# Peptides against a protein of PDB entry 7AE7, part 41

Target 1, 321 residues: chain A of PDB entry 7AE7
Amino acid sequence: KVYKDLREFLEVLEQEGQLIRVKEEVNPEPDIAAAGRAAANLGKNQPAVFFEKIKGYKYSVVTNVHGSWQNHALMLGLDKNTSTKDQFYELNRRWDKFPVPPNVVKREAAPCKENVIDKDINLFEILPLYRINEQDGGFYISKASVVTADPEYPDDFNKLNVGTYRIQVKDRDRVGIQALAMHDIAVQLEKAEAENKPLPIAITIGNNPLVTFMASTPVGYNQNEYEFVGALQDGVPMDIVKSDLYDHLYVPAGSEVVLEGHIIPRVRTVEGPFGEFPGSYSGARLQCEVKIDRITHRTNPIFENLYLGIPWTEIDYLMAL

## One batch from the design tools (peptide; aimed at target 1 G138)

Design b2_p18_5 (made by RFdiffusion4)
Pose (drawn by RFdiffusion4):
Structure b2_p18_5 (pose): chain A 313 residues (1-149, 158-321), chain P 18 residues (1-18)
Amino acid sequence: KVYKDLREFLEVLEQEGQLIRVKEEVNPEPDIAAAGRAAANLGKNQPAVFFEKIKGYKYSVVTNVHGSWQNHALMLGLDKNTSTKDQFYELNRRWDKFPVPPNVVKREAAPCKENVIDKDINLFEILPLYRINEQDGGFYISKASVVTANKLNVGTYRIQVKDRDRVGIQALAMHDIAVQLEKAEAENKPLPIAITIGNNPLVTFMASTPVGYNQNEYEFVGALQDGVPMDIVKSDLYDHLYVPAGSEVVLEGHIIPRVRTVEGPFGEFPGSYSGARLQCEVKIDRITHRTNPIFENLYLGIPWTEIDYLMAL
Amino acid sequence: VRVVLPPASDVVEPEVHH
């Protein structure tokens, strides 16, 4: 099976006993992070945890979506009990199907274009943002796929919420931004960027894939789907930016020129906090989102947690 | 909606090369 969006994958997870629904209202902190750690601590058949009610917020949160070999196998469309070695072989075989060009769809057909917010941008009205770890510098978006511009690149970068319509980003960690970053800051011009949240599991998996192999990213997702192309749609504001047609939330924005502010600290996969450093800020110019969006976020702590599964094979 | 923001920090302009 191939998933057009996060919601089909969550449906499969729930049918397979790999998704737990928390119906009672929970507080943002530390409840969501504590549940993410506990789900990771179950050791075997760790499920995704779906929070339907978060105090003071309108929408829902899902965590630990990738955080088990069962979830990982279901992401690949295999039986949930497929061994880790057999999943490795299946990924090795599909790796060679690269490239599989994506299908570009019309705006009216992309579920991520159901709702538009073009003014008075407020991330908190859409995303139930919360603190992941006690010493984090702020509330984080820890599982976004970021799109920048065959020269289109998708990657995962931790994003700290700074204001209702502003976030932080480590721009010098996106090694295609940094030739356009010099030109843009030297000329005081903005650099367009897209931040996607709540995606097809293979899109997130591709976004965590090593940068050393300069692939075409979306064409790699079609390879992981064993030859089935993925659907992408043009962003509202920037014609050279394409986002997954099924994303739950799309934040279209730009990197603010000549602005460096304190970002962090935040958790890193080796199990420790990073330090606080001066990093770039991104202004959100537009939000498009599916009706009743789902905030797919990720808990990070002492290994093994969900990030290890996203990096392993 | 509930909003919690981190403390504000100074804006620092980096050295830029043309």

Design b2_p18_5_s1 (made by RFdiffusion4, then SolubleMPNN; from b2_p18_5, 10 letters changed)
Fold by OpenDDE base, seed 4:
Structure b2_p18_5_s1 (fold): chain B 321 residues (1-321), chain A 18 residues (1-18)
Amino acid sequence: as target 1 above (321 residues)
Amino acid sequence: MKIVLPAETPVVVPEVVL
């Protein structure tokens, strides 16, 4: 099976008994993180956890979507009981189908364009933000697929990068992003900052599970993650749409939320600490700052976010194959 | 105030049952 969006995947997870639906109102802290850790601690058949009602917020959260070998098999459109070995062989067989170019859909056909916010931007009105771990230095977006391009080659689709980066919320319309020197976004940012120009960015949340997987998978600087998503869909193209602010940025057509904006050139602000994948806190560092200039979102957007801590957690399943 | 946690500081989460 191929998924158009997160919602189609969550439906399959629920049908397969791989989703817990929490219908009672929860506290954002510590309940979401505690449930994410508890789901991870099951050791097998770890379900997604969907929170329908969050105190102080309008919208839902889902966590642990990739948090098991069963969920990983279902992401590949395989039987949930497919062995890790057979998943690995199938992934490699599909990987050799690269490139599979995406379909560019019209704006009117893209669910991520259902609603627009271009003034009085407040991330807290759209995302049920919380601390993932108690000692986190703020609220984190931990499962975004971040779209950037090479500012010297903006029309080179092979240099369009879709990556996963640690994002701390800084203000209603600002986020800190951890762009490490090993990330393709850091190369693109260096080029923009050399000229003291903003780097255009689209931060996408709640995607087709293969987009999230590929955004977490290292590829070559001249390889497009969307063309790998089509390969991993066994040769079925994914659907992308042009961003509203930038002609050269394309986002998944089915994204729950798209934060469009720019990395502010030559600005660094304190980001962290954050509870990392080893189960320990990283120190605070000076990191890049993004201004959010426009939001597009689906009606009743689902905030997909990741719990991480002592292995194994959802991030370890995203990086294991 | 600059909050810096050492890299050895463990992540602690409340125990819950699903």
Scores: peptide ipSAE 0.064, ipTM 0.692, DockQ to the pose 0.023
OpenDDE base, seeds 1, 2, 3, 5: peptide ipSAE 0.043, 0.018, 0.018, 0.018; ipTM 0.613, 0.582, 0.564, 0.549; seeds 2, 5 fail the geometry check

Design b2_p18_5_s2 (made by RFdiffusion4, then SolubleMPNN; from b2_p18_5, 8 letters changed)
Fold by OpenDDE base, seed 4:
Structure b2_p18_5_s2 (fold): chain B 321 residues (1-321), chain A 18 residues (1-18)
Amino acid sequence: as target 1 above (321 residues)
Amino acid sequence: MKVVLPPASPVVTPVIKK
């Protein structure tokens, strides 16, 4: 099975008993994090946790979407009981199908374009933001697929980068992004900053699970993550759509939320601390700042965010791989 | 840090070595 979006995947997770739906209104803190920890304690078969109602917010949150080997098997369209070994072999077999170019769909065909916000941007109205860890210095978007291009080669689709980076909400329309020197985004930012130019960016939230997977997977600078998604879909192209602000940026057609904006050149602001691991906080650092200029989103957007907690959390599955 | 997502990372190790 191939998934067009997060919603199709969540439906399968629910059908397979790999999704817990919390229908009662929860407090964003501490209930989301607490429920995630509780789900992690359910053993090896950790379900996703879907919060339908969050106090003070209009929209829903889902966590722990990738939080188990069963969820990973289902992501690959395999039986949920497929062994880790067989999942690995299948992933490798599909990896060799790279490149599988994506389909560029029309704007009108892209669910991520259902709604537009281009004025009075307030991230808190769109995303049910919460502190993931008690000692976090703020609210984090931890599972976004961030799209950037090489400013010297904006039309080179092979240099289009889709990555996952730590993003702290700084204001209604501003986020800090952790772009480390080892990441492709840092190379692209360096080029933009050399000319004192903004780096165009699209921060996509709530995607096809393979997009999220590839965004977290290191690939070559001249390898497009979307072409790997098609490979991992066993040769079925994924659907992408042109961003609204930038002709050279493409986003997943099915994204729940797309934050379009720019990294402000030569500006660094305090980001962190963030609890990357239980008992381990990365200190506050000066990091890049993104201005959000436009939001597109699906009706009733789902905020997919990372669950962090005790070992064998979503992040541990994310990192143990 | 590029957040490595779940069961993806055991498979990333072979890709880095190729």
Scores: peptide ipSAE 0.020, ipTM 0.600, DockQ to the pose 0.024; fails the geometry check
OpenDDE base, seeds 1, 2, 3, 5: peptide ipSAE 0.019, 0.019, 0.015, 0.018; ipTM 0.614, 0.621, 0.579, 0.590; seeds 1, 2, 3, 5 fail the geometry check

Design b2_p18_5_s3 (made by RFdiffusion4, then SolubleMPNN; from b2_p18_5, 10 letters changed)
Fold by OpenDDE base, seed 2:
Structure b2_p18_5_s3 (fold): chain B 321 residues (1-321), chain A 18 residues (1-18)
Amino acid sequence: as target 1 above (321 residues)
Amino acid sequence: MKVSLPAPTEVVVPEVVL
């Protein structure tokens, strides 16, 4: 089975008994993190947790979408009881189908374009933000697929990078991003900052699960993550759409939320601390700052965020591959 | 690696068992 978006995957997780739906109103803190920890205590068969109602917010949250080997099997469109060995075998078999180019759909066919916010941007009106860990220095967007291009080769689709980065909310329309020197975004940012130019960025939230998987998977600088998504879909192309602000940036057509903006050149602000593992915090550092200039979103957008809790965490499953 | 791997743990905070 191939999934067009997060919603089609959540429907399958629910049908397979791999999603807990919380229908009662929860507090953003501590209830989201507490319910995630409770779900992690269910052993090796950890479900996703979907929160329908969050106090003070309009929209829903889902966590732990990739947080088990059963969820990973279902992501590949396999039986949920497929062994880890057979999942790896099938993953490797499909990987050899690279490249599978995506379909570029028209704007009117892309669900991520249903609503637009181009003034008075407030991230708190669109995303039910909460602290993932009690000692976090702020609210994090921890499971976004971030789209950037090479500013020297903006039309080279093979250099289009889709990556997962630590993103701290800094203001209503600003986020800090951790661009480490080993990430493809750091190479692209260095080129933009050499000329004192903004780096165009699209931060995409709530994607089909293979986009999130490939955004967390290291590939070559000249390899497009969307072409691997098509390979992992067993040769079925994924659907992408042009961003609204930038002709050279393409986003998943089914994204729940797209934050379009730019990395401010040669600006660094304090970001962190963040608890990347239980009992383990990365220190506060000077990091890049993104200005959000436009939002597009689906009607009733789902905020997909990473579960960080007792091992095995969702990140352990995303990195163990 | 595209996941911001844990930056080298600068601070081990004692696990507050809630």
Scores: peptide ipSAE 0.016, ipTM 0.511, DockQ to the pose 0.026
OpenDDE base, seeds 1, 3, 4, 5: peptide ipSAE 0.007, 0.014, 0.000, 0.013; ipTM 0.492, 0.530, 0.326, 0.511

Design b2_p18_5_s4 (made by RFdiffusion4, then SolubleMPNN; from b2_p18_5, 10 letters changed)
Fold by OpenDDE base, seed 1:
Structure b2_p18_5_s4 (fold): chain B 321 residues (1-321), chain A 18 residues (1-18)
Amino acid sequence: as target 1 above (321 residues)
Amino acid sequence: MKVVLPAPTEVVVPEIKV
């Protein structure tokens, strides 16, 4: 099975008994994190947790989407009881299908374009933000697939980068992003900052689970993550759409939320701390800042965010494949 | 010759509370 979006995957997780719905109104804190911890305590078959109603917010949150080997099997469109060994064999078999070029769909065919916010940007109106860990220095967006390009080669689709980065909400329309020197985004940012230019960025939230998986998987600088998604879909192309602000940036057509903007050149702001692992916080650091200039989103967007609990956490599964 | 980029401007942004 191939998934067009997060919603099709969540439907399968629910059908397979790998999703819990919390229908009661919860507080953003501490209830989301507490319920995530409770779900992690259910053993090795950790379900996704879908919060339908969050006090003070309009939209829903889902966590722990990748939080088990069963969920990984289902992501690959396999039986949920497929062994880890057989999942690895199938992953490797599909990897050899690279490259599988994506389909570029028209704007009107892309669900991520259903709604537009181009003024009075407020991330709190679109994302049910909460502290993931008790000692976090703010609200984090932890499962975004971040799209950037090489500013010297904007038309080279092979240099389009789709990566996962730690993102802290800094203002209504600003986020801090952790661009480490080993990441392709840091190479691209260095080129933009050399010229004192903004780096165009699209922060995509709530994607096809294979997009999220590939955004967390290191690939070569001249390899496009979307072409690997098509390979992992067993040769079925994924659907992408041009960003609204930038002709050279393409986003998943099915994204729940797309934050379009730019990394502000030669600016660094305090970001963190963040609880990357239980009992371990990555300290506060100076990180680059993104200005959000435009939001596109699906009607009733689902905020997919990372669950960080007891190992094996969702991040451990995303890193283990 | 790698141009040593000038150090980025440091700005402290207050934490947003819901």
Scores: peptide ipSAE 0.000, ipTM 0.331, DockQ to the pose 0.072
OpenDDE base, seeds 2, 3, 4, 5: peptide ipSAE 0.019, 0.017, 0.000, 0.016; ipTM 0.562, 0.536, 0.359, 0.513; seeds 2, 3, 5 fail the geometry check

Design b2_p18_6 (made by RFdiffusion4)
Pose (drawn by RFdiffusion4):
Structure b2_p18_6 (pose): chain A 313 residues (1-149, 158-321), chain P 18 residues (1-18)
Amino acid sequence: KVYKDLREFLEVLEQEGQLIRVKEEVNPEPDIAAAGRAAANLGKNQPAVFFEKIKGYKYSVVTNVHGSWQNHALMLGLDKNTSTKDQFYELNRRWDKFPVPPNVVKREAAPCKENVIDKDINLFEILPLYRINEQDGGFYISKASVVTANKLNVGTYRIQVKDRDRVGIQALAMHDIAVQLEKAEAENKPLPIAITIGNNPLVTFMASTPVGYNQNEYEFVGALQDGVPMDIVKSDLYDHLYVPAGSEVVLEGHIIPRVRTVEGPFGEFPGSYSGARLQCEVKIDRITHRTNPIFENLYLGIPWTEIDYLMAL
Amino acid sequence: PEFHIDTEPKPVPKPEPL
């Protein structure tokens, strides 16, 4: 099976006993992060946890989506009990199908274009943002796929919420931004960027894939789907930016020129906190989202947690 | 070019109930 969006994958997970629904209202902190750690601590057949009610928020959160070998196998469309070695072989075989060009769809057909917010941008009205770890510098979006511009790139970068319409980003960790970053800051011009949340599991998996192999990213997702192309749609504001047609939330924005502010600290996969450093800020100019969006976020702590599964094979 | 550099952390924003 191939997943057009996060919601089809969550359906499969729930049918396979790999998704737990939390119906009672929970507080943002520390409840969501504590549940993410506990789900990771179950050791075997760790499920995704779906929070339907978060105090003070309108929408729902899902965590630990990739956080087990069962979830990982189901992401690949295999039986949930497929061994890790066999998943490795299946990924090795599909790796060679690269490239599979994506299908570009019309705006009216992309579920991520159901709702538009073009003014008075407020991330909190859409995303139930919360603190992941006690010493984090702020509320984080820890599982977004970020699109920048064959020269289109998708990657995962931690995003700290700074204001209702502003976030932080480590721009010098996106090694295609940094030739346009010099030109843009030297000329005081903004650099367009797209932040996608709640994606097809293979899109997130591709976004965590090493940068050393300069692939085409979306064309790699079609390879992981064993030759089935993925659907992408053009962003509202920037014609050279394409986002997954099924994303739950799309934040279209730009990197603010000549602005450096304190970002962090935040958790890193080696199990420790990073330090606080001066980083770039991104202004959100537009939000498009599916009706009743789902905030797919990720808990990070002492290994093994979901990030290890996203990096392993 | 001149840059705006803020060495102090921004306060963590809080949401309004919905």

Design b2_p18_6_s1 (made by RFdiffusion4, then SolubleMPNN; from b2_p18_6, 6 letters changed)
Fold by OpenDDE base, seed 5:
Structure b2_p18_6_s1 (fold): chain B 321 residues (1-321), chain A 18 residues (1-18)
Amino acid sequence: as target 1 above (321 residues)
Amino acid sequence: PEWEVRTEPLPVPEPEPL
């Protein structure tokens, strides 16, 4: 099975008994994190948790989408009971199919383009924002696939980077982003900042699960994550669409939310703290700031966010590969 | 504490000294 978007994957998770649907209204804090922890305590077969109703927000949250070996097997379109060994074997076998170039779809064919917000941007109207951990210094978007390009080679599709970065909401239309020197985005940002230019960015939320997986998987600077997604889809291309603001940025056609904007050059603002791991906070530091200039989103967008529960976090499954 | 519906970011703390 290949998935076009997060929704097709969530449907399969639900059919396979790997998704818990919470239909009652929950408080963003602490209920989302608490329910995630409760789901993690159900054993090795940790389901995704889908919250239909969040108090004070219009839209839904889903967590722990990648939070088990069963969910990982299903992401690969395998039987949920596929052994970890066989999952790794299949992953490696498919990896060798790289590159599988994506399909560029028309704007009209991309679900992420169903709705547009280009003025009076307020992230709180689109995303049910909450603290993932009780002591977090803000609201985090922790499972976004962030798209940037090389400012020197903007038309080189092989240098298009799709990565996962820590993103704190800083204003209605601003986010902090942690671009560490070891990340490909930092190379691209350095080039932009050398010229005192903004770095174009698309922060994509609620993707095809293999996009989220590849965005969390280190690849070479001249390797496109979308071409690996096609490889991991066993040679089936994924669908991408041109961003609305930038001709050289392509986003997953099925994204629930796309935040288009720019990293403000040579600006650093306080970001953090964030509980990246249970009992470990990364301190507050000066980090990059993104201005959001446009939002595109699916109707009734699902906010996919990271589950940070004990003993195994969703990140442990994303990084264990 | 009871959840208060938020429409604004949390205040960011001062950075720790490097």
Scores: peptide ipSAE 0.343, ipTM 0.826, DockQ to the pose 0.033
OpenDDE base, seeds 1, 2, 3, 4: peptide ipSAE 0.061, 0.026, 0.011, 0.089; ipTM 0.579, 0.475, 0.367, 0.609

Design b2_p18_6_s2 (made by RFdiffusion4, then SolubleMPNN; from b2_p18_6, 7 letters changed)
Fold by OpenDDE base, seed 4:
Structure b2_p18_6_s2 (fold): chain B 321 residues (1-321), chain A 18 residues (1-18)
Amino acid sequence: as target 1 above (321 residues)
Amino acid sequence: PEWTVNTEAPPVPVPEPL
């Protein structure tokens, strides 16, 4: 099975008994993190947790989407009971199908374009933001697939990068982004900052689970993550759409939320701390700032966010193969 | 142009609990 979006995947997780739906109103803190910890305690078959109602917010949260080997098997469109070995074998077999170029769909065909916010941007109106850990220095978007391009080669699709980066909310329309020197985004940012130019960015939230997987998987600087998504879909192209602000940026057509903006050149502000691992906080550091200039989103967007809990976090399943 | 370094974290707007 191939998924167009997060919703098709969540439907399968629910059908397979790999999603818990919380229908009661929860407090953003501590209930989301507490329920994630409780789900992690359900054993090896950790379900996704879908929060339908969050106090003070209009929209829903889902967490722990990749949080088990069963969810990982289902992501690959396999039986949920497929062994880790057979999942790894199938992953490798599909990896060899690279490249599988994506389909570029028209704007009118892309669900991520259903709604537009181009003024009075407030991230708190669109995302049910919460602290993932008690000692976090703020609210984090921890499971976004961030799209950037090489500013020297903006039309080189092979240099289009889709990565996962730590994003701290700073204001209604501003986020801090952790761009480490080992990340492809840091190479692209260095080129932009050499010329004192903004780096165009699209922060995509709530994607096809293989997009999120590939955004968390290191690939070569001249390899496109969307072409790997098509490979991991066993040769079925994924659907992408042009960003609204930038001709050279493409986003997943099915994204729940797309934050379009720019990294502000030669600006660094304090970001963190963040509890990346249980009992381990990365210190506060000077990091880049993104101005959000436009939001596109699906009607009733689902905020997919990372679960950080006990050993074998959702990250461990994203990186364990 | 000099790099702008802000060492003060702006207070994260905590949504007032309704």
Scores: peptide ipSAE 0.031, ipTM 0.452, DockQ to the pose 0.639
OpenDDE base, seeds 1, 2, 3, 5: peptide ipSAE 0.138, 0.007, 0.007, 0.000; ipTM 0.674, 0.402, 0.354, 0.308; seed 1 fails the geometry check

Design b2_p18_6_s3 (made by RFdiffusion4, then SolubleMPNN; from b2_p18_6, 6 letters changed)
Fold by OpenDDE base, seed 2:
Structure b2_p18_6_s3 (fold): chain B 321 residues (1-321), chain A 18 residues (1-18)
Amino acid sequence: as target 1 above (321 residues)
Amino acid sequence: PEWRVDTEARPVPVPEPL
């Protein structure tokens, strides 16, 4: 089984008994984090948790989508009871199919283009934002697949980077991003900042589960994560679409929300603290700042976000293979 | 600047059960 988007995967998780649907209105805090922690504490068969109604917001949240070995098996289109060993063997067998180039679809064929916001941008109107942990310094987008390119080689598709970075909401149209020196985005940002130029960025939320998996998996600087997604789909290409602002940035065609903008050159603002995967807070420090210039989204977009804290949580499963 | 770098390692709270 191959998934075009998050919605097809959530349907399979629900059919397989690996999704809890919460139909009652919840508070964004503490209820989402409490449910994420409760799901993680099951120790096995940890379900995704889908919140249909969130007080003060229009749209839904889903958490713990990758939060179990059963969900990983289903992501690979295997039986949910496939052993971790057999999942590892199948992943390695499919990895040898790299590269599998994606299909570039037309704008009118991409679900992520159903709606556009290009003025009066307010992230709180499109995302049900909450603190993931009680002592977080703000609201975080923790499960985005962030698309950037090499500013010296913008048309080199092999240098297109799709990575996962912690993103703190700073304002209605501003986010802080943690670009560490070990990340491919930091190499690309250094080149842009040397010329005092903005770095184009697309922050994609609610993707095909293999896109989120590959964005969390380190690959070589000259390797495209979308070509690995096609390999992990057993040779079936994934669908991508050109971004609206940038001819050289491609986003997953099925993304629930796409935040298009730029990293502001030579600007650093306070970000954090944030509760990290070891179960400890990382300190507040100066980080990069992104201006959001355009949003595209599916009708009734689903905000996919992590719960993380004391191990084991969803992030530990994303890092375990 | 009115900000301080938080260098203290603090445990992440465990949310209360629903």
Scores: peptide ipSAE 0.201, ipTM 0.716, DockQ to the pose 0.061
OpenDDE base, seeds 1, 3, 4, 5: peptide ipSAE 0.023, 0.010, 0.138, 0.015; ipTM 0.530, 0.386, 0.633, 0.506

Design b2_p18_6_s4 (made by RFdiffusion4, then SolubleMPNN; from b2_p18_6, 7 letters changed)
Fold by OpenDDE base, seed 1:
Structure b2_p18_6_s4 (fold): chain B 321 residues (1-321), chain A 18 residues (1-18)
Amino acid sequence: as target 1 above (321 residues)
Amino acid sequence: PEWTVDTTAPPVPTPEPL
């Protein structure tokens, strides 16, 4: 089984008994984080948790999508009871299919383009934002697949980077991003900042689960994560579409939300604290700042977000394979 | 286990002078 988008995966999770649907209105805090923690604390067969209604918000949240070995098996299109050993074997077998080039679809064929916001941008109108842990310094987007390119080689598709980064919402149209020196985005940002230029960015939320997986998996600087997604789809290409602002940035065609903008050159702003994957708070730090210039989104977008905390949580599963 | 504070997190790169 191959998934075009998050929705097809959530349907399979629900069919397989790996999704809890919360139909009653919840408070964004503490209810989402509490349920994410409760799901993680099951110790086995941890389901995704889908919140249909969130007080003060228009749209839904899903968490713990990758939060179990069963969900990982289903992500690979395997039986949910496939052993971790057999999942690893199958992942390695499929990895050898790299590269599998993506299909570039037309804008009109991409679900992520159903709606556009190009003025009066307010992230709170699109994303049901909440604190993931009680002591978080703000609202985090923790499961975005962030698309950037090499500003010296914008047309080199092999240098297109799709990564997962810590993102704090700073304002209606601004986010902080943690670009660590070990990440490809930091190399790309360094080149842009050397010329005092913005780095083009597309922050994609609610993707095909293999996109999220590959965005969390380190690959070579000259390797494209989308070509690995096709490999992990057992040779079925994934669908990508050009961003609206940048001809050189491609986003997953099925993304629930795409935040297009730029990293502001040579700006650093206070971000954090944030509860990270070891169950430790990273203190407040100076981070990069992104201006959001355009949003595209599916109708009734689902905010896929990660619960993080004391292991084992969803992030530990994303890092375990 | 309780939450701890990690003070050992790697620094974010700062841009070199222009």
Scores: peptide ipSAE 0.129, ipTM 0.750, DockQ to the pose 0.027
OpenDDE base, seeds 2, 3, 4, 5: peptide ipSAE 0.053, 0.012, 0.011, 0.009; ipTM 0.685, 0.366, 0.442, 0.380

